# Ledger of designs, part 116: peptides against a protein of PDB entry 2MBZ

Target 1, 143 residues: chain A of PDB entry 2MBZ
Amino acid sequence: GINLTPEEKFEVFGDFDPDQYEEEVRERWGNTDAYRQSKEKTASYTKEDWQRIQDEADELTRRFVALMDAGEPADSEGAMDAAEDHRQGIARNHYDCGYEMHTCLGEMYVSDERFTRNIDAAKPGLAAYMRDAILANAVRHTP

## One batch from the design tools (peptide; made by RFdiffusion4, then SolubleMPNN)

Design b2_p29_4_s3
Fold by OpenDDE base, seed 4:
Structure b2_p29_4_s3 (fold): chain B 143 residues (1-143), chain A 29 residues (1-29)
Amino acid sequence: as target 1 above (143 residues)
Amino acid sequence: EEEERRERERRERERRRREERERRRRARA
């Protein structure tokens, strides 16, 4: 798991349990290369690394919220670009995240109440908007 | 009691960590 002390976990994640993401990913992909890659990569992460990851997530959240507030469709270039950055962030920080896997994550955001509740805390309907943007981004990159 | 002191110190540490997290969030807003 995340090799932070309980104190460091609290400082980075607060009330959010990061193990929820790990457990869900393990349940869906625990026997895949993605899980292995994530474990190998994150095993060396410091508190600062996890904080950076949270900062990136917060930035993406703000971008999606801003797009929603502007009335931009989830299949707009702006929304799809934000989804692409999200995918690339997962790839850098956790595991190789192809478009298919990314769409699976997007679907999980709306089908798993734990994710939906956490995401929609920033703005109601954000999880659905992200899912739609993720799907649109995947479609535009699918040959 | 020693237990009450320890609990108080724990709560104060948690408060400081929360405040630090809030400062980081505000700095990025």
Scores: peptide ipSAE 0.020, ipTM 0.473, DockQ to the pose 0.028
Fold by OpenDDE base, seed 3:
Structure b2_p29_4_s3 (fold): chain B 143 residues (1-143), chain A 29 residues (1-29)
Amino acid sequence: as target 1 above (143 residues)
Amino acid sequence: EEEERRERERRERERRRREERERRRRARA
């Protein structure tokens, strides 16, 4: 798992269990190139790196929630831009994430109840909204 | 004196860790 002390894990993730999430990812993706690339990239991450990643995820969550609360469609420019930032964040922090891979992740967010529950903890229906925004963003970037 | 020093240092470390957690939680809210 993440090479942090229990105290550091609590500081970075709070009530979220990163080891549980790692298990979910391993179960689904453990034999993929994406998983291997993520493990290689994150092997050198410090507590500060993990904190940055968490801060970015929290900001993105707030952004999507704000869009939903404003009644912005998931295929709005704002929602698609948030989806693009999400994709780029994955690419920067974990593994190469093209639009096809990103759409697969979006589908996973709604088809795997563990992911759905974790995402929807911020707002019910957020996982579905993110999935739809991810799809819309992929469509607009398809040549 | 050495035991009292070690106990004080432990309490200071725990305090600093708590303060850091509180700052991080506030930054996410």
Scores: peptide ipSAE 0.021, ipTM 0.434, DockQ to the pose 0.030
Fold by OpenDDE base, seed 1:
Structure b2_p29_4_s3 (fold): chain B 143 residues (1-143), chain A 29 residues (1-29)
Amino acid sequence: as target 1 above (143 residues)
Amino acid sequence: EEEERRERERRERERRRREERERRRRARA
């Protein structure tokens, strides 16, 4: 899990405890290369690292919401660029994230109701919009 | 485990169909 004190966890994540899903994540993904890479990479993360990751995620969420509010299609340049930044953020912070892996994650966002609810807390339909942007970005970057 | 595998395979097929539709859409643009 995240090696932070309860106080530090609250400061970074608020009332949300990401470790509540650790067992399920291990059960579903524990045998994957992505899981192993993520565990190895994040094992050295400080509170400041986790705060940075959270801030980046929040910024990206705001960016997608702004695109939706502006009526930008999920396959617009802006939405696809946001999806690319999302992919690169995963690659930087967790594990190698190619376009195929990214599209799998996008599909999970709409097929796992817990992901959908958590994402759509920012804006209804955001998970579907992100999935579509992720897919469009993958398409434009794949011959 | 078998049900989870079948559901995963279903989702993968649906994803591939979406990707193919999007590729065709972009090819027309």
Scores: peptide ipSAE 0.020, ipTM 0.556, DockQ to the pose 0.023
Fold by OpenDDE base, seed 5:
Structure b2_p29_4_s3 (fold): chain B 143 residues (1-143), chain A 29 residues (1-29)
Amino acid sequence: as target 1 above (143 residues)
Amino acid sequence: EEEERRERERRERERRRREERERRRRARA
């Protein structure tokens, strides 16, 4: 799990307890290379590392919301660039994330109601918009 | 003056952390 004190976890995640999903994540993904890579990489993460990851996620969320509010299509250059930054963030912080893996994650955001509800807390329809942008970005990078 | 500066810096740091937590509560992806 995340090697932070309860106080540090509260400072980084607030009311969100990432440990509540640890068993389900292990049951669904525990035998995958992605899970193994993520556990290995994050084992050395400090509070400052987790804080940076959350800041990056918040910035990306704001960027997608701004695109939606501006009426930019999910297959616009702006939306696809945001999706690419999202993919690269996963690759940097967690595990190797190719375009196929990224599209699978995007589909999970709309097919798992828990993800949908969590993402759409920022803006209704954000999960679907992200999924569509992720797919469009994958298409443009697959010659 | 140094104590007042340290208190201001601490309050600003706490405010930033609070604002960031409030943004995250709204932006949980």
Scores: peptide ipSAE 0.023, ipTM 0.545, DockQ to the pose 0.043; fails the geometry check

Design b2_p29_4_s4
Fold by OpenDDE base, seed 2:
Structure b2_p29_4_s4 (fold): chain B 143 residues (1-143), chain A 29 residues (1-29)
Amino acid sequence: as target 1 above (143 residues)
Amino acid sequence: EEERRRREEREERERRRREEREERRRRRA
């Protein structure tokens, strides 16, 4: 789990507790290289590290919402660049994230109702927009 | 004096945490 006190978790994550899904994440992903890498990397994370990760996620959310509000297609350069930054953020903070893995994550955002509800709390349809941008970004980087 | 100091240090930490949360909320909005 995240090595923060309940108070620190509330300060960083607010109303969303990622530890609520720890058992399910372990059941679904526990045997993957991604899970192992994430556990090893995040084991040393401080409150400040988690806060930076959350700030990056919030900035990316705002960027996608702004693109949607501007009417930019999910396969626009701006949306694909935001998807690339999302992929690189996962790679930096958690585990090696190739374009195939990133596409799988995008599909999970729309197929798992809990992810969809969490993401769409910022804007209805955001999960679908992110999935489409992730796919478009993967396609443009695949020969 | 030690109990008062511990209480004041706790209250100061709680105030700081509240201010940091409010600043983060303002930056996220």
Scores: peptide ipSAE 0.022, ipTM 0.452, DockQ to the pose 0.034
Fold by OpenDDE base, seed 4:
Structure b2_p29_4_s4 (fold): chain B 143 residues (1-143), chain A 29 residues (1-29)
Amino acid sequence: as target 1 above (143 residues)
Amino acid sequence: EEERRRREEREERERRRREEREERRRRRA
């Protein structure tokens, strides 16, 4: 879990509690290297670290929304670059995120209604757009 | 008086935290 007090969690995440997914994440990924890496890396995170991560996520959300509003396809260079930045953000903040792992995450965004609802709060269809961009980015980087 | 002071200090901290959250949300919008 996130090593923040309830107050700090509320300050960073507001009404969205990322720990609501902890059980599900543990069930799906608890035995993976990714899970272990994330737990190890985030164990030292401060409130300010989590706030930075949230700010980065918000910026990326705005970027994807802007691409959608501009009518850019999810397999456009702009959308794929945003997906790449998303992947790199996960790698920097949580665990080594290869293209295969990233594709799995993208699929989860559309298959898990909880994730879909949370993501689409910014714009309807955003989760599907992100999934498609993630997949396209993975394809272009796969030899 | 001391109990009142402690309550007021708590309420001020809670207010400040709320204002900071609102400011962050505005910055992110």
Scores: peptide ipSAE 0.022, ipTM 0.449, DockQ to the pose 0.030; fails the geometry check
Fold by OpenDDE base, seed 1:
Structure b2_p29_4_s4 (fold): chain B 143 residues (1-143), chain A 29 residues (1-29)
Amino acid sequence: as target 1 above (143 residues)
Amino acid sequence: EEERRRREEREERERRRREEREERRRRRA
């Protein structure tokens, strides 16, 4: 799992500790290349690394919220660029994340109520907006 | 009484950590 003390985990993730779902993630994804890559990559992460990842995620969340508040469509250039940055962030921090994988994640954000509730805590409908932006970004990058 | 005290101390520490995290988030926003 995340190589942090419970106290460090709380400091970084607060009430949304991803390790709370480690068993479920392992059950669902433990046999995937994505899971393996993520475990290998994150095994050496420090608290500072996880804090950086959380900060990047928070920034991206704010960016999507700002796009929604501005009335930008989820298939706008701005929204698709935010989705691309999201994909690249996953690839940089966790595992190879192609456009197909990214669309699968987007669908999970709207189909798993726990993800939906967590994401929509920033703004109602954010999960759906992100899913739509992710899909649009995948489409524009598909030959 | 001791168990209550330990719980209250934990809850206070958790509250403080939340506040510190929120403050960090505000500083970078």
Scores: peptide ipSAE 0.023, ipTM 0.462, DockQ to the pose 0.027
Fold by OpenDDE base, seed 3:
Structure b2_p29_4_s4 (fold): chain B 143 residues (1-143), chain A 29 residues (1-29)
Amino acid sequence: as target 1 above (143 residues)
Amino acid sequence: EEERRRREEREERERRRREEREERRRRRA
């Protein structure tokens, strides 16, 4: 689990329970190299590291919501660039995230109701928009 | 009375932490 006190978890995540997210990820990915890499990398993370990761996630959410509100297609340069930044953020903070892995994550966002509900709390349809942007970004980088 | 006081002190600490988090989010938005 995240090596933070309940107080620190509340300060970083607020009403979001990161332990639920970790449990879901463990159930799906617990036997993968990605999970192992993530656990090894994040074992040294401080509260400040987790706060930075949450800030990056919040910023990316705002970018996708702004693109949706502007009516930009999920395969626009702006949406694909946001998807690329999302992929790079995962790679930096958790595990090596190739385009195939990223598309699998995008599909999970729409196929798992728990992920969909959590993502769509920011804006209805955000999970689907992110999935489509992730797929478009993968396609443009996989000739 | 002591249990009530401990609960109120906890709730006040949680409220303060929430306010500080919201303020940090507003400064970074």
Scores: peptide ipSAE 0.022, ipTM 0.448, DockQ to the pose 0.028

Design b2_p29_5_s1 (from b2_p29_5, 14 letters changed)
Fold by OpenDDE base, seed 1:
Structure b2_p29_5_s1 (fold): chain B 143 residues (1-143), chain A 29 residues (1-29)
Amino acid sequence: as target 1 above (143 residues)
Amino acid sequence: MANRRAAGALAAFTGLLGGDRERGRALLA
């Protein structure tokens, strides 16, 4: 799990604990390269590293919300660029995230109620908007 | 703020749950 004290976890993640999904992730993906990569990368993360990651995620969320509020289509340049930044953020901080993987993640955001509920807490329909932007971004980068 | 942070954390840490590359490839086709 995340090597932070309970207090540090609260400071960084608030009342949300990503480790609550540790067992499920291990059972389903514990033998995958992505899981290994994530464990290896995050093993050395400090509180400040986790805070940076959360700040980046918050900024991206605000960016998507702003695009939605402006009425920008999910396949707009702005939305696709935000999706690309999302993909790259996952790749840098957690595990290799190609466009195929990213589209699958986007689909999960709308098909798994746990993701949908948490994402849409920022704005109703955000998960669907992200999924569509992710797909559009993947399409434009697929030869 | 808290909700947005939680959403980002969830996406980052539990994204593997949806890691079906074949499905992703099909969506791109």
Scores: peptide ipSAE 0.053, ipTM 0.736, DockQ to the pose 0.442; fails the geometry check
Fold by OpenDDE base, seed 4:
Structure b2_p29_5_s1 (fold): chain B 143 residues (1-143), chain A 29 residues (1-29)
Amino acid sequence: as target 1 above (143 residues)
Amino acid sequence: MANRRAAGALAAFTGLLGGDRERGRALLA
């Protein structure tokens, strides 16, 4: 699990406790490289590291919402760039995230109601928008 | 704010099922 005190976890994640999903994640994906990479990489993370990660995620969320509010299509340069930053953020902070993996994550965002509900809390349809942007970004980087 | 934090956290603690990988490959194929 995340090596933070309950107080630190609350400061970083608020009422959401990511460790509540630890058992499920282990059961479903514990044998994957992504899981192992994430565990290894995040084992040394400090509160400041986790806070930075959350700040980056929040900023990216705001960025996508702003794009939606502006009426930018999900396959616009702006949306695809946001998707690329999302992919790179995952790669930097958690595990190797190629374009195929990224598109799979995007699909999960719309197929798993828990993800959809959580993402769409920022703006209805955001999960679908992100999925589409992720796919478009992957396509433009695929020969 | 709590919801945005939750979304980021969920994205971090994610794995892929076989079906998800297959779908991803199909989308990029």
Scores: peptide ipSAE 0.051, ipTM 0.720, DockQ to the pose 0.377
Fold by OpenDDE base, seed 3:
Structure b2_p29_5_s1 (fold): chain B 143 residues (1-143), chain A 29 residues (1-29)
Amino acid sequence: as target 1 above (143 residues)
Amino acid sequence: MANRRAAGALAAFTGLLGGDRERGRALLA
């Protein structure tokens, strides 16, 4: 799992423990390149690394919420750029994330209620908005 | 705050749960 002490994990993630999903991820995807890459990269992460990742995620969430509040469509330049930053963040921190993979993640955000509930905690409909922005961004980058 | 952290952490690790490349290709075709 995450290479942090229980205390450090609590400081970064609070009452949410991402390692609760480790068994499911390993069972479903343990033989994939993405899993291997993620385990290899994150094995060296410090508390500060994980905190930075969480801060980036929080900032991106606020950015999407602001776009929604402003009435910007999910296929606007602003929304698509936010989706691109989301994709690149995954690629830097966890595993290679091409546009096909990113689109799959977007679909999961609206089809898996666990993701939908967590994402929409920031704003109702955010998961769907992100999915649409992710798809639009993928389309504009598809040859 | 906690829910935002949860969303980021969930996407980081459980994001692999959506890695069906065939479905992705179909959506982009």
Scores: peptide ipSAE 0.056, ipTM 0.733, DockQ to the pose 0.455
Fold by OpenDDE base, seed 2:
Structure b2_p29_5_s1 (fold): chain B 143 residues (1-143), chain A 29 residues (1-29)
Amino acid sequence: as target 1 above (143 residues)
Amino acid sequence: MANRRAAGALAAFTGLLGGDRERGRALLA
């Protein structure tokens, strides 16, 4: 799991513990490269690293929300660029994330209520907007 | 209770749960 004390976890993640999903992830995907990469990369992460990751996620969330509020389509340049940054952020911090993987993640955001609930906490419909932007970004980068 | 701050971490750790590569490929085709 995340190598933080309960106090540090609270400071970074609040009342939500992402480690609650560790067993399920391990059982289903523990033999995948993505899982291995994530465990390897995050093994050395400090509280500050996790905080940085959360700050990046928050910034991206605000960016998507701003796009939605401005009425920008999910397939706009702005939305697709935000989706690209999201993909790259996953790649830097966790595991290699190609466009196919990214589209799978986007679909999960709207099909798994656990993700939808957490994402839409920022703004109703955000998960769907992200999914659409992710798909659009993937399409524009697919020959 | 949903925690917005956990969205990034959730995606990082559980992103594989809902992954369907075949579906993803179909969406990109």
Scores: peptide ipSAE 0.060, ipTM 0.728, DockQ to the pose 0.389; fails the geometry check

Design b2_p29_5_s3 (from b2_p29_5, 13 letters changed)
Fold by OpenDDE base, seed 4:
Structure b2_p29_5_s3 (fold): chain B 143 residues (1-143), chain A 29 residues (1-29)
Amino acid sequence: as target 1 above (143 residues)
Amino acid sequence: MALRRAAGALAAYTGLLGGDAERGRALLA
């Protein structure tokens, strides 16, 4: 799991415990490269590292919400750029994330109600908006 | 205290649960 004390985990993640999904993730994807990469990278993460990751995620969330509030389409340049930053953030912090993987993640955001609820807590429809932006970004980067 | 979700961890989890490259290719096609 995440190498933080309970107090540190609360400071970073609040009442949300990401380790609650550890068994499911391991069962489904424990033998994948993405899982191994994530475990290797995060093994050395400090509280400050996790906080940085959360700050980046929060900023991205606010960015998407602002785009939605402004009426920008999910396939707008702004939305696609946000999706690209999202993809790159995953690549830096967790595992190699190509456009195919990213589109799979986007689809999961709308097909797994657990993700949808968590994402849409920021704004209803955000998960679908992100999915569409992710797909559009992938398409524009595919020859 | 207000709940603060772990968006970064969620993204990593979602990515792993999201599927496979074949599904990704189908979405991009």
Scores: peptide ipSAE 0.057, ipTM 0.694, DockQ to the pose 0.442; fails the geometry check
Fold by OpenDDE base, seed 3:
Structure b2_p29_5_s3 (fold): chain B 143 residues (1-143), chain A 29 residues (1-29)
Amino acid sequence: as target 1 above (143 residues)
Amino acid sequence: MALRRAAGALAAYTGLLGGDAERGRALLA
């Protein structure tokens, strides 16, 4: 799992413990390349690394919310660019994330209640908006 | 505005399943 002390985990993630999903993740994805890549990358991550990742995720969340509040369609250039940054963030920090993988993740955001609830805590409908933006971004980059 | 926690960490371990990959390909087709 995340190799931080309990104190460091609390400082970065607060009351949300990502390790609560460790067993399920291993069961569902333990034999995938993405899992292996993530394990290899995150093995060297410090508290500062995890904090940076969280800050980037929060910034993207605020960016998507602002787009929604402005009434920008999910297939607008702004929304698709935000989706692209989201994809690249996953690729940089966790595992190779092509457009096909990204669309699968987007679908999970709306089909898994746990993800939907977590994402929509920032703004109702955000998970669906992100899914749509992710799909639009994938389409524009796929021949 | 509430911020989600550990979104990146949660995504770090998500990957393609057989069915997920098939659905992804269909969406991009």
Scores: peptide ipSAE 0.051, ipTM 0.689, DockQ to the pose 0.381
Fold by OpenDDE base, seed 1:
Structure b2_p29_5_s3 (fold): chain B 143 residues (1-143), chain A 29 residues (1-29)
Amino acid sequence: as target 1 above (143 residues)
Amino acid sequence: MALRRAAGALAAYTGLLGGDAERGRALLA
């Protein structure tokens, strides 16, 4: 899993441990390019790298929450731009993430209760809002 | 409400679990 000590893991992720999903991910997708890319990229990540990734994700979450609070629709320019940044962040840090893959991720956010619960902890309905923004962003980038 | 910290890692694992490009294409159509 993530090559950090338990103490470092706690400092970066708190009580959330992403490695609890490692076995399921490996069983379902261990033979895919995305899995191999992720393992290869993250193998060299330091505590500081993981912290930066989390900081970026937190900032993006705040952007989505702010958009929701302002009543901006999920297909607004602001929401779609946030979705694009989300896609690019996954691509930089984990694995190649095209618009098709991104829309699938968005659907998982609302169809898998484990992800919905974790995302909506920031704001109820956030997972659905993100999914809609992700789809809108994908549509605008599809010729 | 306080924001949860490990959203980035969650997104990465979600991506691996949900990576069905065919379904994605259908949603874009």
Scores: peptide ipSAE 0.052, ipTM 0.709, DockQ to the pose 0.464
Fold by OpenDDE base, seed 2:
Structure b2_p29_5_s3 (fold): chain B 143 residues (1-143), chain A 29 residues (1-29)
Amino acid sequence: as target 1 above (143 residues)
Amino acid sequence: MALRRAAGALAAYTGLLGGDAERGRALLA
């Protein structure tokens, strides 16, 4: 799991314990390359690393929310750029994330109620907006 | 379908494990 003390985990993640899903993830996808990559990368992460990741995620969330509030369509340049940054963030921090993988993640955001609930806590409909932006970004990068 | 499930597992590790719910609450606060 995340190699932080309970106090450090609280400082970074608050009352939300990300490790609560570790067993399920391991059982379902423990033999995948992406899982192995993530475990290898995060094994060395410090509290500061996790905080940076959270800050990046927060910024991205604010960015998507701002786009939605401005009425920008999910296939706008701004929304697609945000989706691209999201993809690159996953690739940098967790595992190789191509456009196909990213599209699958986007679909999961709307098909798994746990993700939808967590994402939409920032703004209702955010998960669907992200999914659409992710798909649009993937399309524009497909030759 | 197989890739979607695999992506889901990874997304759960990155998204749900990443504290999306906490981030959402912070934005609304």
Scores: peptide ipSAE 0.045, ipTM 0.676, DockQ to the pose 0.050; fails the geometry check

Design b2_p29_5_s4 (from b2_p29_5, 14 letters changed)
Fold by OpenDDE base, seed 3:
Structure b2_p29_5_s4 (fold): chain B 143 residues (1-143), chain A 29 residues (1-29)
Amino acid sequence: as target 1 above (143 residues)
Amino acid sequence: RALRRAAGALAAFTGLLGGDAERGRALLA
């Protein structure tokens, strides 16, 4: 789990505790390299590290919303660049995230209602937009 | 804001839940 005190968790995540999903993640992915990498990396994270990660995620969300509001297609250079930054953020902070993995994550955003609801809280259709941008970015980088 | 924090956290941990290598390969093909 996240190596923070209850007080620190509250400061960073508010009334949401990501460790609520610890059992499900362990059950489904506990034997994968991604799980082991994430567990090892995040074990040393401080409150400030987690806050930075959340701030980066929020900034990227705002960026995608702005693209949607501007009418930019999900396969535009701007949207694909945002998707690339999203992929790199996951790779930097959590686990190796290639384009195939990223595409799988994008599909999860629209197929798992828990993700869809949380993402679309920022803007309806954002999850689908992100999925499409992720796929487009993966395609342009795949020979 | 709580939901935004939740979204970021979900992407970090539960993001692993969407891993379907076979499905991913099919989508990229």
Scores: peptide ipSAE 0.068, ipTM 0.702, DockQ to the pose 0.447
Fold by OpenDDE base, seed 1:
Structure b2_p29_5_s4 (fold): chain B 143 residues (1-143), chain A 29 residues (1-29)
Amino acid sequence: as target 1 above (143 residues)
Amino acid sequence: RALRRAAGALAAFTGLLGGDAERGRALLA
């Protein structure tokens, strides 16, 4: 799991513990390249690295919420750009994330109630908005 | 708190979980 003390985990993640999903993740995706890449990359992460990742994710969440509040369509330039930044962030921090993989992740955000519940805590419908933006971004980058 | 939790969940889930590339291809078609 994440190589942080309980105190450090609380400082970075608050009351959310990603390690609670370790067993399920291993069972479902333990033999995938994404899982291996993520474990290799994150093995060297410090508290500061995880904090940076959380800060980036928080900023992106705020961007999507702002777009929704402004009434921007999920296939707008702004929403698709945010989706692209999301994809690139995954690629840098976790595992290779092409547009196909990103689209699949977007679908999981709306099909798995655990994802939806946690994401929509920021704003109702955010998961669906992200999924749509992710798909639109993937389409525009598929010549 | 809500934003932080959502952001944390997004990063954590994405970092730990993979995807179905074939399903993604179908959605792009």
Scores: peptide ipSAE 0.080, ipTM 0.727, DockQ to the pose 0.638; fails the geometry check
Fold by OpenDDE base, seed 2:
Structure b2_p29_5_s4 (fold): chain B 143 residues (1-143), chain A 29 residues (1-29)
Amino acid sequence: as target 1 above (143 residues)
Amino acid sequence: RALRRAAGALAAFTGLLGGDAERGRALLA
């Protein structure tokens, strides 16, 4: 799991504890490349590293929310660019994330209620918007 | 007491559960 004290975890993640899913993740996907890459990358992460990742995600969330509030379509250049940054962020911090993987993640955001609840806490419908933007971004990069 | 929530938790959650995508259906395929 994440090698932080309970206090540090709260400071970084708040009341959300990603380690609560450790057993499920290991049982379901412990033999996948994505899991191995994520475990290897995050093994050395400090509190500051996790905080950086959180800040990046917060910024991206704000971008998507702003796009939604402005009425920008999920297949707009702005939304697709945000989706691309999201993909690249996953690649840097967790595991290799191609466009196919990214579209699958987007679909998971709307099909797994745990993800939907977590994402839509920022804004109702955000998960669906992200899914659509992710798909659009993938399409434009798959001529 | 108000609950503290960071949107960044999604990244950690995605990182942990992202392996599920490898078994999912690629929408571009």
Scores: peptide ipSAE 0.083, ipTM 0.708, DockQ to the pose 0.456
Fold by OpenDDE base, seed 4:
Structure b2_p29_5_s4 (fold): chain B 143 residues (1-143), chain A 29 residues (1-29)
Amino acid sequence: as target 1 above (143 residues)
Amino acid sequence: RALRRAAGALAAFTGLLGGDAERGRALLA
């Protein structure tokens, strides 16, 4: 699991404990490259690293919410750029994330109620908006 | 102790859960 003390985990993740999903993750994706990459990469992460990742995620969330509030469509340049930054963030912090993988993640955001509830806590419909932006971004980068 | 919502929980969750490459290909096709 994440190598942080309970106190550090709370400081970084609040009431969300990612380790509670460890068994499910291992069962479903334990043999994938993404899983192995993530476990290997994050094994060396400090509290500061995790905090940085959370801060980046928070910023991205705010960015998407702002786009929605401004009425920008999910296939706008702004939304697609946000999706691209999201993809790159995953690639930097967790595992190789091409456009194909990214679209899968986007679909998971709307198909897994746990993700949907987590994302939409910031703004109703955000998960769907992100999914659409992710797909649009993938399409524009696909020859 | 009061608990706070982790706004960045998506990243942690996404980082732990994988994707379906085949499904991705279908979406891009």
Scores: peptide ipSAE 0.071, ipTM 0.707, DockQ to the pose 0.457

